# Peptides against a protein of PDB entry 4Z5W, part 135

Target 1, 305 residues: chain A of PDB entry 4Z5W
Amino acid sequence: IPDVFLELNKLWYFSAQSNLFNGEMPRSLSNSRSISLLSLRNNTLSGQIYLNCSAMTNLTSLDLASNSFSGSIPSNLPNCLRLKTINFAKIKFIAQIPESFKNFQSLTSLSFSNSSIQNISSALEILQHCQNLKTLVLTLNFQKEELPSVPSLQFKNLKVLIIASCQLRGTVPQWLSNSPSLQLLDLSWNQLSGTIPPWLGSLNSLFYLDLSNNTFIGEIPHSLTSLQSLVSKENAVEEPSPDFPFFKKKNTNAGGLQYNQPSSFPPMIDLSYNSLNGSIWPEFGDLRQLHVLNLKNNNLSGNIP

## One batch from the design tools (peptide; made by RFdiffusion4, then SolubleMPNN)

Design b2_p21_1_s1 (from b2_p21_1, 7 letters changed)
Fold by OpenDDE base, seed 4:
Structure b2_p21_1_s1 (fold): chain B 305 residues (1-305), chain A 21 residues (1-21)
Amino acid sequence: as target 1 above (305 residues)
Amino acid sequence: SPLLEELKKLIESHKPSVPPL
């Protein structure tokens, strides 16, 4: 990418995604005062990620996913006072989350999916201080670590949590009950054990639950049949906050702007590939908004309702 | 939209098609 961004003093959006760009990120780009949205996703960019946050005062979204960047996670990112969204998926950091992220008050969405991130306990202890954090994706990290169950962890504004395919041990953590706005939970493809906790059914905004491919035992909590977002009640459409970055696909046809909102996931309960026992509750029939109920590959018995 | 289709593709691509035996 050429080092010409100093002259582009009105450049608000730069997307060079899904090209063949190599080398380092241009220094003029790292110092751009005008850029709000930067996407360099799916290239072969390399070197250390550096952003001059004192210069990049308009930066709101950063997508560097699927690049060959190396070194540490940039500890100065919290100084980018308008930076809401970060996608660092498929960047091989081999690192922990920086302690400076405790101060990341602008952060609303973070993905480190498949980024060789280590120490889930430290990561969650740090990220709980991000008061505006709504979306957290940590899939394919923390290999064979234990999912912390520390009750002091608080993600008050969390709407989306995805920590799949980590081979994580432990149980469904009680601290998730402190996230009443949780809409999507994916803990699939781990080594999580114990019972599925009944308090999951108290998460009134939860419309997508994936606990598949774990080692859960006991009965399906009857409280899952009363998930308010999946029961046909008129008032449950709290519009998922439009704080997901506006990837405006300019589709030419005049039909409504399809945003990447959590609402484009099907309403789903997946408990498949566990060791759950007991009956299928007939009251799953009350979940009139449910599109997918997957209970296969368990030890369930009795009648199919 | 691309981030959730990516999140879906990310979720779907990170789920092995076959459970580990």
Scores: peptide ipSAE 0.031, ipTM 0.707, DockQ to the pose 0.030
Fold by OpenDDE base, seed 5:
Structure b2_p21_1_s1 (fold): chain B 305 residues (1-305), chain A 21 residues (1-21)
Amino acid sequence: as target 1 above (305 residues)
Amino acid sequence: SPLLEELKKLIESHKPSVPPL
């Protein structure tokens, strides 16, 4: 990418995603005062990620995913006071989350999927201080670590949590009960054990639950049949972060074509590939908004209701 | 959103259709 962003002093949006750009990020780009949205995703960019946060005062979204960047996670990113959304998926850092991220109050969405992040305990202890954090994606990290069940962990504004394919040990963590706005939970493809906790059915905004491919035992909690978001349409679940509109509210008033934008995530309960036993509750029939119920490859018995 | 499409692709691509044997 050429180093010409000084002349582009009115550039608000720069997207150069899905090209063949190589080398380092241009220094003029790292110093841009005008850029709000930066996407360099799916290129071959290399070197260390550096952003001059004192210059980049308009930066709100950063997508650097699927590049050949190396070195440390930039510890100065919290100084980018308007930065809400970060996508660092598929960047191989081999690092821990920086302690400076405790101060990242502008952060609403973070993805480190498949980024060789280490120490899930430290990562969650740091990221709980991000008061505006709504979306957290940590899939394909923390290989064979233990998912911390520390009750003091608090993600009050969390709407989306995805920590799949980590081979994580432990149980469904009690600290998730402190996230009443949780809409999407994916803990699939781990080594999580114990029972599925009944308090999970108290998450009234939860419409997508994936606990598949774990080692869960016992019965399906009857409380899952009372998930309010799956029973009724009326509680228009607060829009997931505008940065991640999984569900646009159907604005009913404009007589235009109902773009059924296929909800990128259908309302789903996936408990497949576990060691669950007992019956399928007849009250799953009350979940009138449920699109997918996947219970395959368990030890379930009795009648199908 | 490009980031949402990436999250979708991440979720879809990291769910193997079959458990690893």
Scores: peptide ipSAE 0.037, ipTM 0.739, DockQ to the pose 0.031
Fold by OpenDDE base, seed 2:
Structure b2_p21_1_s1 (fold): chain B 305 residues (1-305), chain A 21 residues (1-21)
Amino acid sequence: as target 1 above (305 residues)
Amino acid sequence: SPLLEELKKLIESHKPSVPPL
């Protein structure tokens, strides 16, 4: 990428995704005062990520996913006072979350999916201080670590939590009961054990639950048959509008059908590939908004209701 | 939303086709 961004003083949006760009990120781009949306995803960019947050005063979204960046996570990102959204998926950091992220009050959406992040206990302890954090994706990290169950952890505004494919040990953490706005939970493809906790059925906004491919035992909690978001339409789950600013549909007057594009996540309960026992509750029939119920490959018995 | 589509692609791409034995 050429180092010409100093001349582009009106550049609000730069997208160069899915190209063959190599080398380092241009220094003029790291100092852009005008840029609000930066996407360089799916390239071969390398070196250390550096952003001059004192210059980048308009930066609101950063997508660097699927690049060959290396080194530490940039500890100065909390100084980007308008930065809401970060996608660092598929960047091999081999690092912990910086302590400076405790101060990241602008942060609403964070992805480190497949980024070789280490120490889940420290990561969650730091990220709980991000009061505006709504979307957290930590899939394919923390290999064989223990998922912390510390009740003091608090994600008050969390809507989406995805920590899949980590081989995590432990139980479904009770601190998730402190997230009453939770809409989507994926803890699939781990080594989580114990029983599925009944308090999951009290998460009135939860419409997508994936606990598949774990080592859960005991009965399915009857409280899952009373998930309010799946019983009635009145809790039209505001789609977890990722604060990714891209999805304000411009009113292009193309009279194409208002497909209420159903939430790209179908209303779902997936408990498949566990060691669950007991019966299937007939009251799963009351979940009129449920699109997918997957209970396959368990030790369930009795009649199918 | 395409973050939801991206999250879906992330979720789907991380489900191995074969359960870990």
Scores: peptide ipSAE 0.034, ipTM 0.728, DockQ to the pose 0.029
Fold by OpenDDE base, seed 3:
Structure b2_p21_1_s1 (fold): chain B 305 residues (1-305), chain A 21 residues (1-21)
Amino acid sequence: as target 1 above (305 residues)
Amino acid sequence: SPLLEELKKLIESHKPSVPPL
């Protein structure tokens, strides 16, 4: 990418995704005062990620996913006072979350999916201080670590938590009961054990639950049949509309506005591939908004209601 | 939404075809 962004003092959106760009990020881009949205995803960009947060005062979204960046996670990102969204998926850091992220009050959405992040305990202890954090994706990290169950962890505004495919040990953490706005929970493809806790059914906004491919035992908690978001339409779970500036591409094609219905996550309970026992509760029939109930490959018995 | 589509792709792409043994 050429180093020409200093003169582009009105450039608000730069997207160069899915190209063949290589080398380092241009210094003029890292110093742009005008850029709000930066996407360089799916390139071959390399070197250290550096952003001059004192210059980049308008930066609200950063997507660098699927690049060949190296080195540390940029510890100065909390100084980008308007930065809400970070996507660092598929960047192989081999690092821990920086302690400076405790101060990241602008942060609303963070993805480190498949980024070779280590120390889940430290990561969650740090990220709980991000009071505006709504979306957290940590999938394909923390290999064989223990998911911390420390009750002091608090993600009060969390809407989306995805920590799948980590081979994590432990139980469904009690601290998630402190996340009453949780809409989507994916802890699938781990080594989580114990029983599924009844308090999950008290998460009135939870419409997507994936606990599949774990080692859960005991009965399905009856409280899952009373998930309010799955009983009533009136709790139209505001889709986790992260404060992603939805560039509605107005496809001004003259044909009917296909609102691409933001293809919502289908309302889902997936408990498949566990060691759950007991019966299927007839009261799953009360979940009138449920699209997918997956209970396959368990030790369930009795009648199908 | 672009994020929902991205989250979908993330959720779909991390699921192996075969359960861990």
Scores: peptide ipSAE 0.111, ipTM 0.776, DockQ to the pose 0.028

Design b2_p21_1_s3 (from b2_p21_1, 8 letters changed)
Fold by OpenDDE base, seed 5:
Structure b2_p21_1_s3 (fold): chain B 305 residues (1-305), chain A 21 residues (1-21)
Amino acid sequence: as target 1 above (305 residues)
Amino acid sequence: SPLLEELEKLIASHKPEVPPL
């Protein structure tokens, strides 16, 4: 990418995703005062990630996912006072979350999926201080670590938590009960054990639950039949709209087919590939908004309701 | 929703490729 962003002093949006760009990020880009959305996703960019947060005062979204960046996670990112969203998926850092992220009050959405992040306990202890954090994705990290169950952990505004495919040990952590706005929980493809806790059914906004491919035992909690978001549409908490300024590019000519892209997250309960026993509760019939109930490959018995 | 597309871009970048069996 050429080092010409100083001349582009009105550049608000730069997307160069899914190209073949290589080398480092241009220094002029890392100093851009005008840029609000930066996406360099799916390239071959390399070197250390550096952003001059004192210059980049308009930066709200950063997508650097699927690049060949190396070194430490930039500890100065919390100084980017308007930075809401970070996508660092598929960047092999081999690092821990920086302690400075305790101060990241602008942060609303964070991804480190498949980024070779280490120490889940430290990561969660740091990220709980991000009081505006709504979306957290940590899939394909923390290999064979233990999912911390420390009740003091608090993610009050969390709407989406995905920590799949980590081979995590432990149980469903009770600190998730402190997240009453949780809409999507994916803990699939781990080594989680114990029973599925009944308090999951108290998460009134939870419409997508994936606990598949674990070692859960015991009965399906009857409280899952009382998930309010799946019983009635009236309590459909507004989908957590990220305050992403969707640039409606007014393409003038083609009649706007609203691609109602079907929500890639249908209302779902997936408990498949566990060691669950007992019956299927007939009250699953009350979950009129449920699209997918996956209970396959368990030890369930009795009648299908 | 546009959120869902960003969540999809976020999460689809994060959906494990199902480990080949």
Scores: peptide ipSAE 0.018, ipTM 0.598, DockQ to the pose 0.034
Fold by OpenDDE base, seed 4:
Structure b2_p21_1_s3 (fold): chain B 305 residues (1-305), chain A 21 residues (1-21)
Amino acid sequence: as target 1 above (305 residues)
Amino acid sequence: SPLLEELEKLIASHKPEVPPL
């Protein structure tokens, strides 16, 4: 990428995703005062990630996913006072989350999926201080670690948690009950054990639950038949308002057909590939908004309702 | 919504390719 971004003093959005860019991120880009949205996803960019947060005062979104960046996670990112969204998926850091992320109050969405992140306990202890954190994705990290169950962990504003395919041990952590706004939970493809906790059915906004491919035992909690987001048509999905300026609500007063683009996240309960026993509750029939119920490959018995 | 699409791109980038069973 050429080092010409100093002249582009009005550049607000730069997307160069899915190209063949190599080398380092240009210094003028790392010092851009105008850029709000930066996406360099799916390239061959290398070196250490450096952003001059004192210069990049308009930066709101950073997507560097699927690049050949190396070194530490940039500890100065919390100084980017408007930075809300970070995608660092598929960057091989081989690192822990930096302690400075405790101060990352602008952060709303974070992904480190498949980024060779280590120490899930430290990561969650740090990230709980991000008071505006709504989306957290940590899939394909923390290999064979234990999912911490420490009740002091608090993600008050968390809407999306995905920690799949980590070979994590432990149980469904009680601290998730402190996340009443949780809409999507994926803990699939781990080594999680114990029973599925009944308090999951108290998460009134939870419309997508994936606990598949674990070692859960016992009965399916009857409280899952009472998930309010799956019973009622009320869009408890507060669409996380895109803080992205591109979503100008065009006041098109025109009664245009809401193309229900099927959200790629259908209302779902997946409990497949566990060791669950007992019956299928007939009250799953009350979940009128449920699109997918997957209970296959368990030890369930009785009648199919 | 386009945030759902960004979330979907985020999450889809994170769904492991299910190892073929």
Scores: peptide ipSAE 0.024, ipTM 0.643, DockQ to the pose 0.034
Fold by OpenDDE base, seed 3:
Structure b2_p21_1_s3 (fold): chain B 305 residues (1-305), chain A 21 residues (1-21)
Amino acid sequence: as target 1 above (305 residues)
Amino acid sequence: SPLLEELEKLIASHKPEVPPL
């Protein structure tokens, strides 16, 4: 990518995703005062990630996913006072989350999926201080670590938590009960054990639950039949405030590009590939908004309702 | 909603298309 962004004082959006760009990120781009959205996803960019947060005062979204960046996670990112969304998926950092992320109050969405992140305990202890954090994706990290069950952990505004495919040990952590706005929980493809906790059914916003491919035992908690988001549409989540800068593309009359309706995460309970026993509750029939109930490969018995 | 699209782009770019076996 050429180093020409200094003169582009009106550049607000730069997307160069899914190209063959190599080398380092241009210094003029790392110093852009005008840029709000930067996407360089799915390239062969290399070197250290450096952003001059004192210059990049308009930066709100950063997507660097699927690049060949090396070195540490940029500890200065919390100084980017408007930075809400970070996508660092598929960047092999081999690192821990920086302690500076405790101060990352602008952060609303973070992904480190498949980024060789280590120390889940430290990561969650740090990220709980991000009061505006709504989406956290940590899939394919923390290999064979223990999922911390520390009751003091608090993600009050968390809506999406995905920590799949980590081979994590432990139980479903009680601190998740402190996340009443949780809409999507994916803890699939771990080594989580114990029983599925009944308090999961009290998460009135929870419409997508994936606990598949674990070592859970005992009965399916009857409280899952009372998930309000799956009983009624009216009790379904307040549309998360439009604090995502939805680019309302002005309706220019040009023909309907069918934006592929995002295959919206179907309302789902997946408990498949566990060691759950007992009956299938007939009251799963009350979950009129549920699209997928997957109970495959368990030790369930009795009648199918 | 466009939030769902951004969330899906975020989640789909990060959820492995195939769960690792």
Scores: peptide ipSAE 0.028, ipTM 0.685, DockQ to the pose 0.035
Fold by OpenDDE base, seed 2:
Structure b2_p21_1_s3 (fold): chain B 305 residues (1-305), chain A 21 residues (1-21)
Amino acid sequence: as target 1 above (305 residues)
Amino acid sequence: SPLLEELEKLIASHKPEVPPL
């Protein structure tokens, strides 16, 4: 990418995703005062990630995913006072989350998927201080670590938690009961054990639950048949208002088919590939909003209701 | 929703590339 961004003093949105850009990020781009949205996803960019947060005062979204960046996670990102969304998926850091992220009050959405992040206990202890954090994705990290169950952990505003494919040990952590706004939980493809906790059925906004491909035992909690978001439309999932301001539907009068694009997250309960026993509760029939119920590859018995 | 598309992009970035069958 050429080092010409000093001349682009009106540049508010830069998207150069899915190209063949190589080398380091241009120094003029790392100092842009005008840029609000930066996406360089799916390139061959390399070196250390550096952003001058004192200059980048308009930066609200950063997507650097699927690049060849290396080294430490930039500890100065909390100084970008308007930065809400970070996508660092598929960047091989081989690092821990910086302690400075305790101060990241602007942060609403974070992904480190497949980024070779280490120490899940430190990561969650740091990120709980991000009071505005709604979306957290940590899939394909923390290989064979233990998922911390410390009751003091608190994510008050968390709506989406995805920590899949980590080979994590432990149980479903009680601290998730402190997240009453949780809409989506994915803990699939781990080594989680114990019983599925009944308090999951008290999460009135939870419409997507994936606990598949674990080592869970015991019965399916009957409280899952009373998930309010799946019983009635009145608790219609307030579509998590995209903290991305950009997708205001322009009222373009184009009579484009309302593809009700089925939300890519259909209302779902996936408990497949566990060691669950007992019966299927007939009250799963009361979940009128449920699109997918997957209970395959368990030790379930009795009649199919 | 746009957040759902962002979540799709996030989650799709998390699936190991299932080698195209």
Scores: peptide ipSAE 0.028, ipTM 0.631, DockQ to the pose 0.036

Design b2_p21_1_s4 (from b2_p21_1, 9 letters changed)
Fold by OpenDDE base, seed 4:
Structure b2_p21_1_s4 (fold): chain B 305 residues (1-305), chain A 21 residues (1-21)
Amino acid sequence: as target 1 above (305 residues)
Amino acid sequence: SPLLEELKKLYESHKPAVPPL
């Protein structure tokens, strides 16, 4: 990418995703005062990620996913006081989350999916201090670690948690009950054990639950038949803030706000590929908003209701 | 939500069809 961004003092949005760009990120881009949205996803960019947060005062979204960046996670990112969204998926850091992320109050959405991140305990202990964190994706990291069950962990504003395919040990952590705004939980493809906790049914905004491909035992908690978001339409899933950069401004002329519904994540309960026993509750019929109920490959018995 | 769609695309593009056991 050429080093010409100094002259582009009105550049608000730069997307160069899905090209063949190589080398380092231009220094003029790392110092841009005007840029709000930066996407360089799916290139062959290399070197260390550096952003001059003192200069980049308008930066709200950063997508560097699927690049050949190396070195540490940039510890100065919390100094980018307007930075809400970070996508660092498929960047092989081989690192822990920086301790400085405790101060990342602007952060609303973070993805490190498949980024060779280590130490889930430290990561969650750090990220719980991000008071505005709504979306956390940590899939394909923390290989064979233990999912911490520390009751002091608190993600008050968390709406989306995805920690799949980590081979994580442990149980469904009680600290998730401190996240009453949780809409999507995926803990699939781990080595999680114990029973599915009844308090999951108290998460009134939870419309997507994937606990598939684990080692859960016992009965399906009856409280899952009372998931309020799946019983009634009235709990409009608060759309994640319109500040998430993936809102293509469709041209203003056709007055229909096509709310692209959360159509990609159907209302779902997936408990498949566990060791669950007992009956299927007839009261799953009360979940009138449920699109997918997957209970296959368990030890369930009795009649199908 | 377009966010959930992109998170899904991001997630699905990284979720292996079968995680190695």
Scores: peptide ipSAE 0.025, ipTM 0.671, DockQ to the pose 0.032
Fold by OpenDDE base, seed 2:
Parts: sequence; C-alpha cells; structure tokens
Structure b2_p21_1_s4 (fold): chain B 305 residues (1-305), chain A 21 residues (1-21)
Amino acid sequence: as target 1 above (305 residues)
Amino acid sequence: SPLLEELKKLYESHKPAVPPL
C-alpha cells in the first residue's frame, strides 16, 4: 500500500479488504486524523501493528483480520478514545491481552478469533473492566487452558460471548449469571464438564445457546423450556446493535442467490455431542420462536415429545 | 443484524467445517 494517506485529509472510510497487499501498514495511514472506519482485512500485510492514537482521533472501527501481522498486541489502543470495534481475527500474535485494556472504555466489540492468544484467566480479568463491552469473540485460542469460574468476574453489558474450539476445561462459569443482557452464548468444541446450570434459563434475552461438542453430563435443565426470548415475540429483545459495520458484499459479478435475509443467528439450542441423560422435556414445545433444537449424540432416553 | 452476520462470518471462518473427529 503506498504511503500517501497524509494527502487524503478528507478520507473518512478506507476499505481495501480482500486484495493482495503485502509489506507493512503505511505510516501515513497509522497517523490519519480523518479516518473513522479502517478495514484492511484479508491481505498479506506483515510486521508489527502500530497506530498513533494521538493522531487517529476519529478512529471508531478497526478491521485488520486475516493478515500476516506479528508481535505483541498494541498496548496503546485504549488511547484511541473513540475506538469501539476491533477485529484482529486470524492474526498470529502468540501473546496475552495487554493490561492497558482495563482502561478501554470506548470498546464495544472485540474479536481475537484464531489469533494465538494465551492466558484466558488474565484476558477475562482485564476485559471485565471494559464497561461498554457487548461483543467478545475468543474462539480458537487458549488451547487446553481452564475456563475460570471466579465469581468476581462481571460482564454487565455483555450481549455476545463466543469462546468455541479452545479445548477449554472446567464448567459453565457462574459469573455469566451476572450478564442479564446475554443474547448469544457459544462454548462449543471444548472439554467443558459437569452439569448444564439451571440459571441459564433465567437469561431472558438468550436466544442462541451452543454447548455442543463438550463432556456435559446429567439432565437437560427444565429451566431452558422457560427462556422468555424463545417463548414469545413480545420479548424479542432488540437485535444486538451492530457495532460492526454492515459490509453488505455487493456481489458485483456472480449472480448467486442473494440471501438478502440478514443471516441472523437462528434462535437455537444446540446441546449435541455431550453425555446428557434423562428425558426430552415436552415443554420444549412452548418455545414457539425456536428454529433449531439439536440434542443428537447424547444418552437421552424416554419418549420423543 | 450486521453484528450477527460479522459474528457468523468470524465464527464460520474459524469453526472447522468438519468437527475434528
């Protein structure tokens, strides 16, 4: 990418995603005062990520996902006082989340999916201080670590938590009961054990639950048949406000089926590939908004309701 | 929602299409 962004003093939005750009991020781009939305996703950019937060005073969204960046996570990002959304998916950091992220009050949405992040206990301890954090994606990190169950952890404004495919050990953590606005929980493809906790059915905004491919035992909690968001449309909580920009791929050339339906996560309960026992509750029939109930590959018995 | 589409893209791009058997 050429180093010409100092001349582009009116540039509010820059998207150069899905190209073949290589080398480092231009220094003039890292110092842009005008840019609000920056996406360089799906390129071959390399080196260390550096942003001059003192210059980048309008930066609100950063997508650097699927690049060849290396080194530490930039500890100065909390100094970007308007930065709400960060996508660092598929960047191989081999690092911990910086302690400076305790001060990241502008942060609403964070993804480190498949970014070789280490120490889940430190990551959650740091990120709980982000009072505006609504969306957290940590999939494909923390390999074989233990999911902390520390009751002091509090994500009061959390709407979306995805920590799939980490081989995490432990149980469904009690601190998630402190997140009453939780709409989507995915802990699939781990080594989580114990019983599914009954307090999950008290999360009145929860419409998508994936606990599939774990080692859960015992009965399905009857309280899951009382999930208010799945019983009635009147409890249809406002769709999680897209803090991520709506990049409608305008398909220019390929006349492929415009699935113009926002591919919303379907209202879903997936408990498949566990060691759950007992009966399927007939009261799952009361979940009139439920699109997908997946209970396959368990030790369930009795009648199908 | 666009959040759910980005989360779905993030999720679909990172979930192994085949579970590790």
Scores: peptide ipSAE 0.031, ipTM 0.688, DockQ to the pose 0.032
Fold by OpenDDE base, seed 5:
Structure b2_p21_1_s4 (fold): chain B 305 residues (1-305), chain A 21 residues (1-21)
Amino acid sequence: as target 1 above (305 residues)
Amino acid sequence: SPLLEELKKLYESHKPAVPPL
C-alpha cells in the first residue's frame, strides 16, 4: 500500500480488504487524522501493527484480520479514545492480551478468533474492565486451557460471547450469570464438563445457545423452557444494534436487500454431541420463537413431546 | 442484524467445519 495518506486528509473510510497487498502498513495511514473506518482484512500485510492513537483521533473501527502481522498486540490501542471495534482474527500473535486493555473504555467489539492468544484467565481478567464491551470472540485460542470459573469476573454489558473450538476444560462458568444482557453464547467444541447450570435459563435476552460438542452430563435444565426471548416476541431484545458505523451510510450501490435479511443466527438451542440424559421437556413447546432445537447425539430417553 | 451477519462471517470463516482432532 503506498504511503500517500497524508494527502488524503479528508479520507473517512478506507477499505482495501480481500486484495493481495503486502509489506507493512503505511506510516501515513498509521498517522491519519481523518480515517474513522479502516479495513485491511484478508491481505498479506506484515510487520508490527502500529497506530499513532494521538494522531488517529477519528478511528472508530479497525479490521486487520487475516494478515501476516507479527509481534505483540499493540499495547497503545486504548489511547485511541474513539476506537470501538477491533478485528484481529487470523493474526498469529502468539501472545497474551496486553494489561493496557484494562483501560479500553471505548471498546465495544473485539475479535481474536484464531490469533494464537494464550492465557484465557489473564485475557478475561483484563477484558472485564472494558465496561462497554458487548461482543467478544475468542474462538480457536487457549488450546487445552481451563475456562476460569472465578465468580468475581464481570461482563455486565456483554451481548455476544463466542469461545468455541479451544478444547477448554472446566464447567459453564458462574460469572456468566453476571451478564444479563447476553444474547448469544457459543461454547461449542470444547471439553467442558459437569451439568448445564439452571441459571442459564435466567438470561432473558439469550436467543442463541450453542453448547454442542462438549462432555456435559445430567438432565437438560428445565429453566431453558422459560427463556423469555424465545417465549415471546415482545421480549425479543433488539438485535445488537450495529454500533458498526459501516451500516449508517446509505451506500447507494449496495443493493438495499442484504441488510433486511433476518439475523443469520436463528433463535437456537444446540446441546448436541454431549452425554445428556433424561427426557425432552414438553415445555419446549412454549418456546414459540425457537427455530432450531438440536439435541442429537445424547443419552436422552422417554417420549418425544 | 448486520452486526450478527458480520460476526457470523467472522465466526464461520474461523469455525472449522470439523474441529481439529
Scores: peptide ipSAE 0.029, ipTM 0.660, DockQ to the pose 0.032
Fold by OpenDDE base, seed 1:
Structure b2_p21_1_s4 (fold): chain B 305 residues (1-305), chain A 21 residues (1-21)
Amino acid sequence: as target 1 above (305 residues)
Amino acid sequence: SPLLEELKKLYESHKPAVPPL
């Protein structure tokens, strides 16, 4: 990418995603005062990620995902006082979350999916201080670590938690009960054990639950049949505010019914591929908003209601 | 939601479809 962004003093949005760009991020781009939205995802960009947060005073969204960046996670990102959204997925950091992220009060959405992040305990202890954090994606990290169960962990505003495919040990962590706004939980493809806790059914905003491909035992908690977001339509899942500006290109040509179905996650309970026993609760029939109930590959018995 | 669409893209692009053997 050419180093010409000093001349582009009105550039608010730069998207160069899904190209063949290589080399380092231009220094003029890292110092841009005008840029609010930066997306360089799905390129072959390399070197260390550096952003001059004192210059980049308008930066609100950063997508660098699927690049060949190396080195540490930039510890100065909390100094980007308007930075809400970070996508660092598929960047091989081989690092821990910086301690400076305790101060990241502007942060609303963070993805480190498949980024070789280490120390889940430290990561969660740090990120709990991000009071505006609504979306956290940590999939394909923390290989064979233990999911911390420390009850003092508090993600008060968390709406989306995805920590799949980490081979994590432990149980469903009780600190998630401190996240009453949780809408989506994915802990699938781990080595989580114990029983599914009844307090999950108290998460009144939870419409998507994936606990599949774990080692859970015992009965399905009856409280899952009372998930209010799945019983009634009135709990309109507040569409998580698109801090990711997806420009929907209106494809003009398909005269087909615009099902403006927001491509939402389907309302889902997936408990498949566990060691759950007992019966399927007939009261799952009360979950009138549920699109997917997946209970396959368990030790369930009795009648299908 | 545009965020849910990107969460889907993030999620689908990062969730292994098959257990790692």
Scores: peptide ipSAE 0.062, ipTM 0.725, DockQ to the pose 0.032

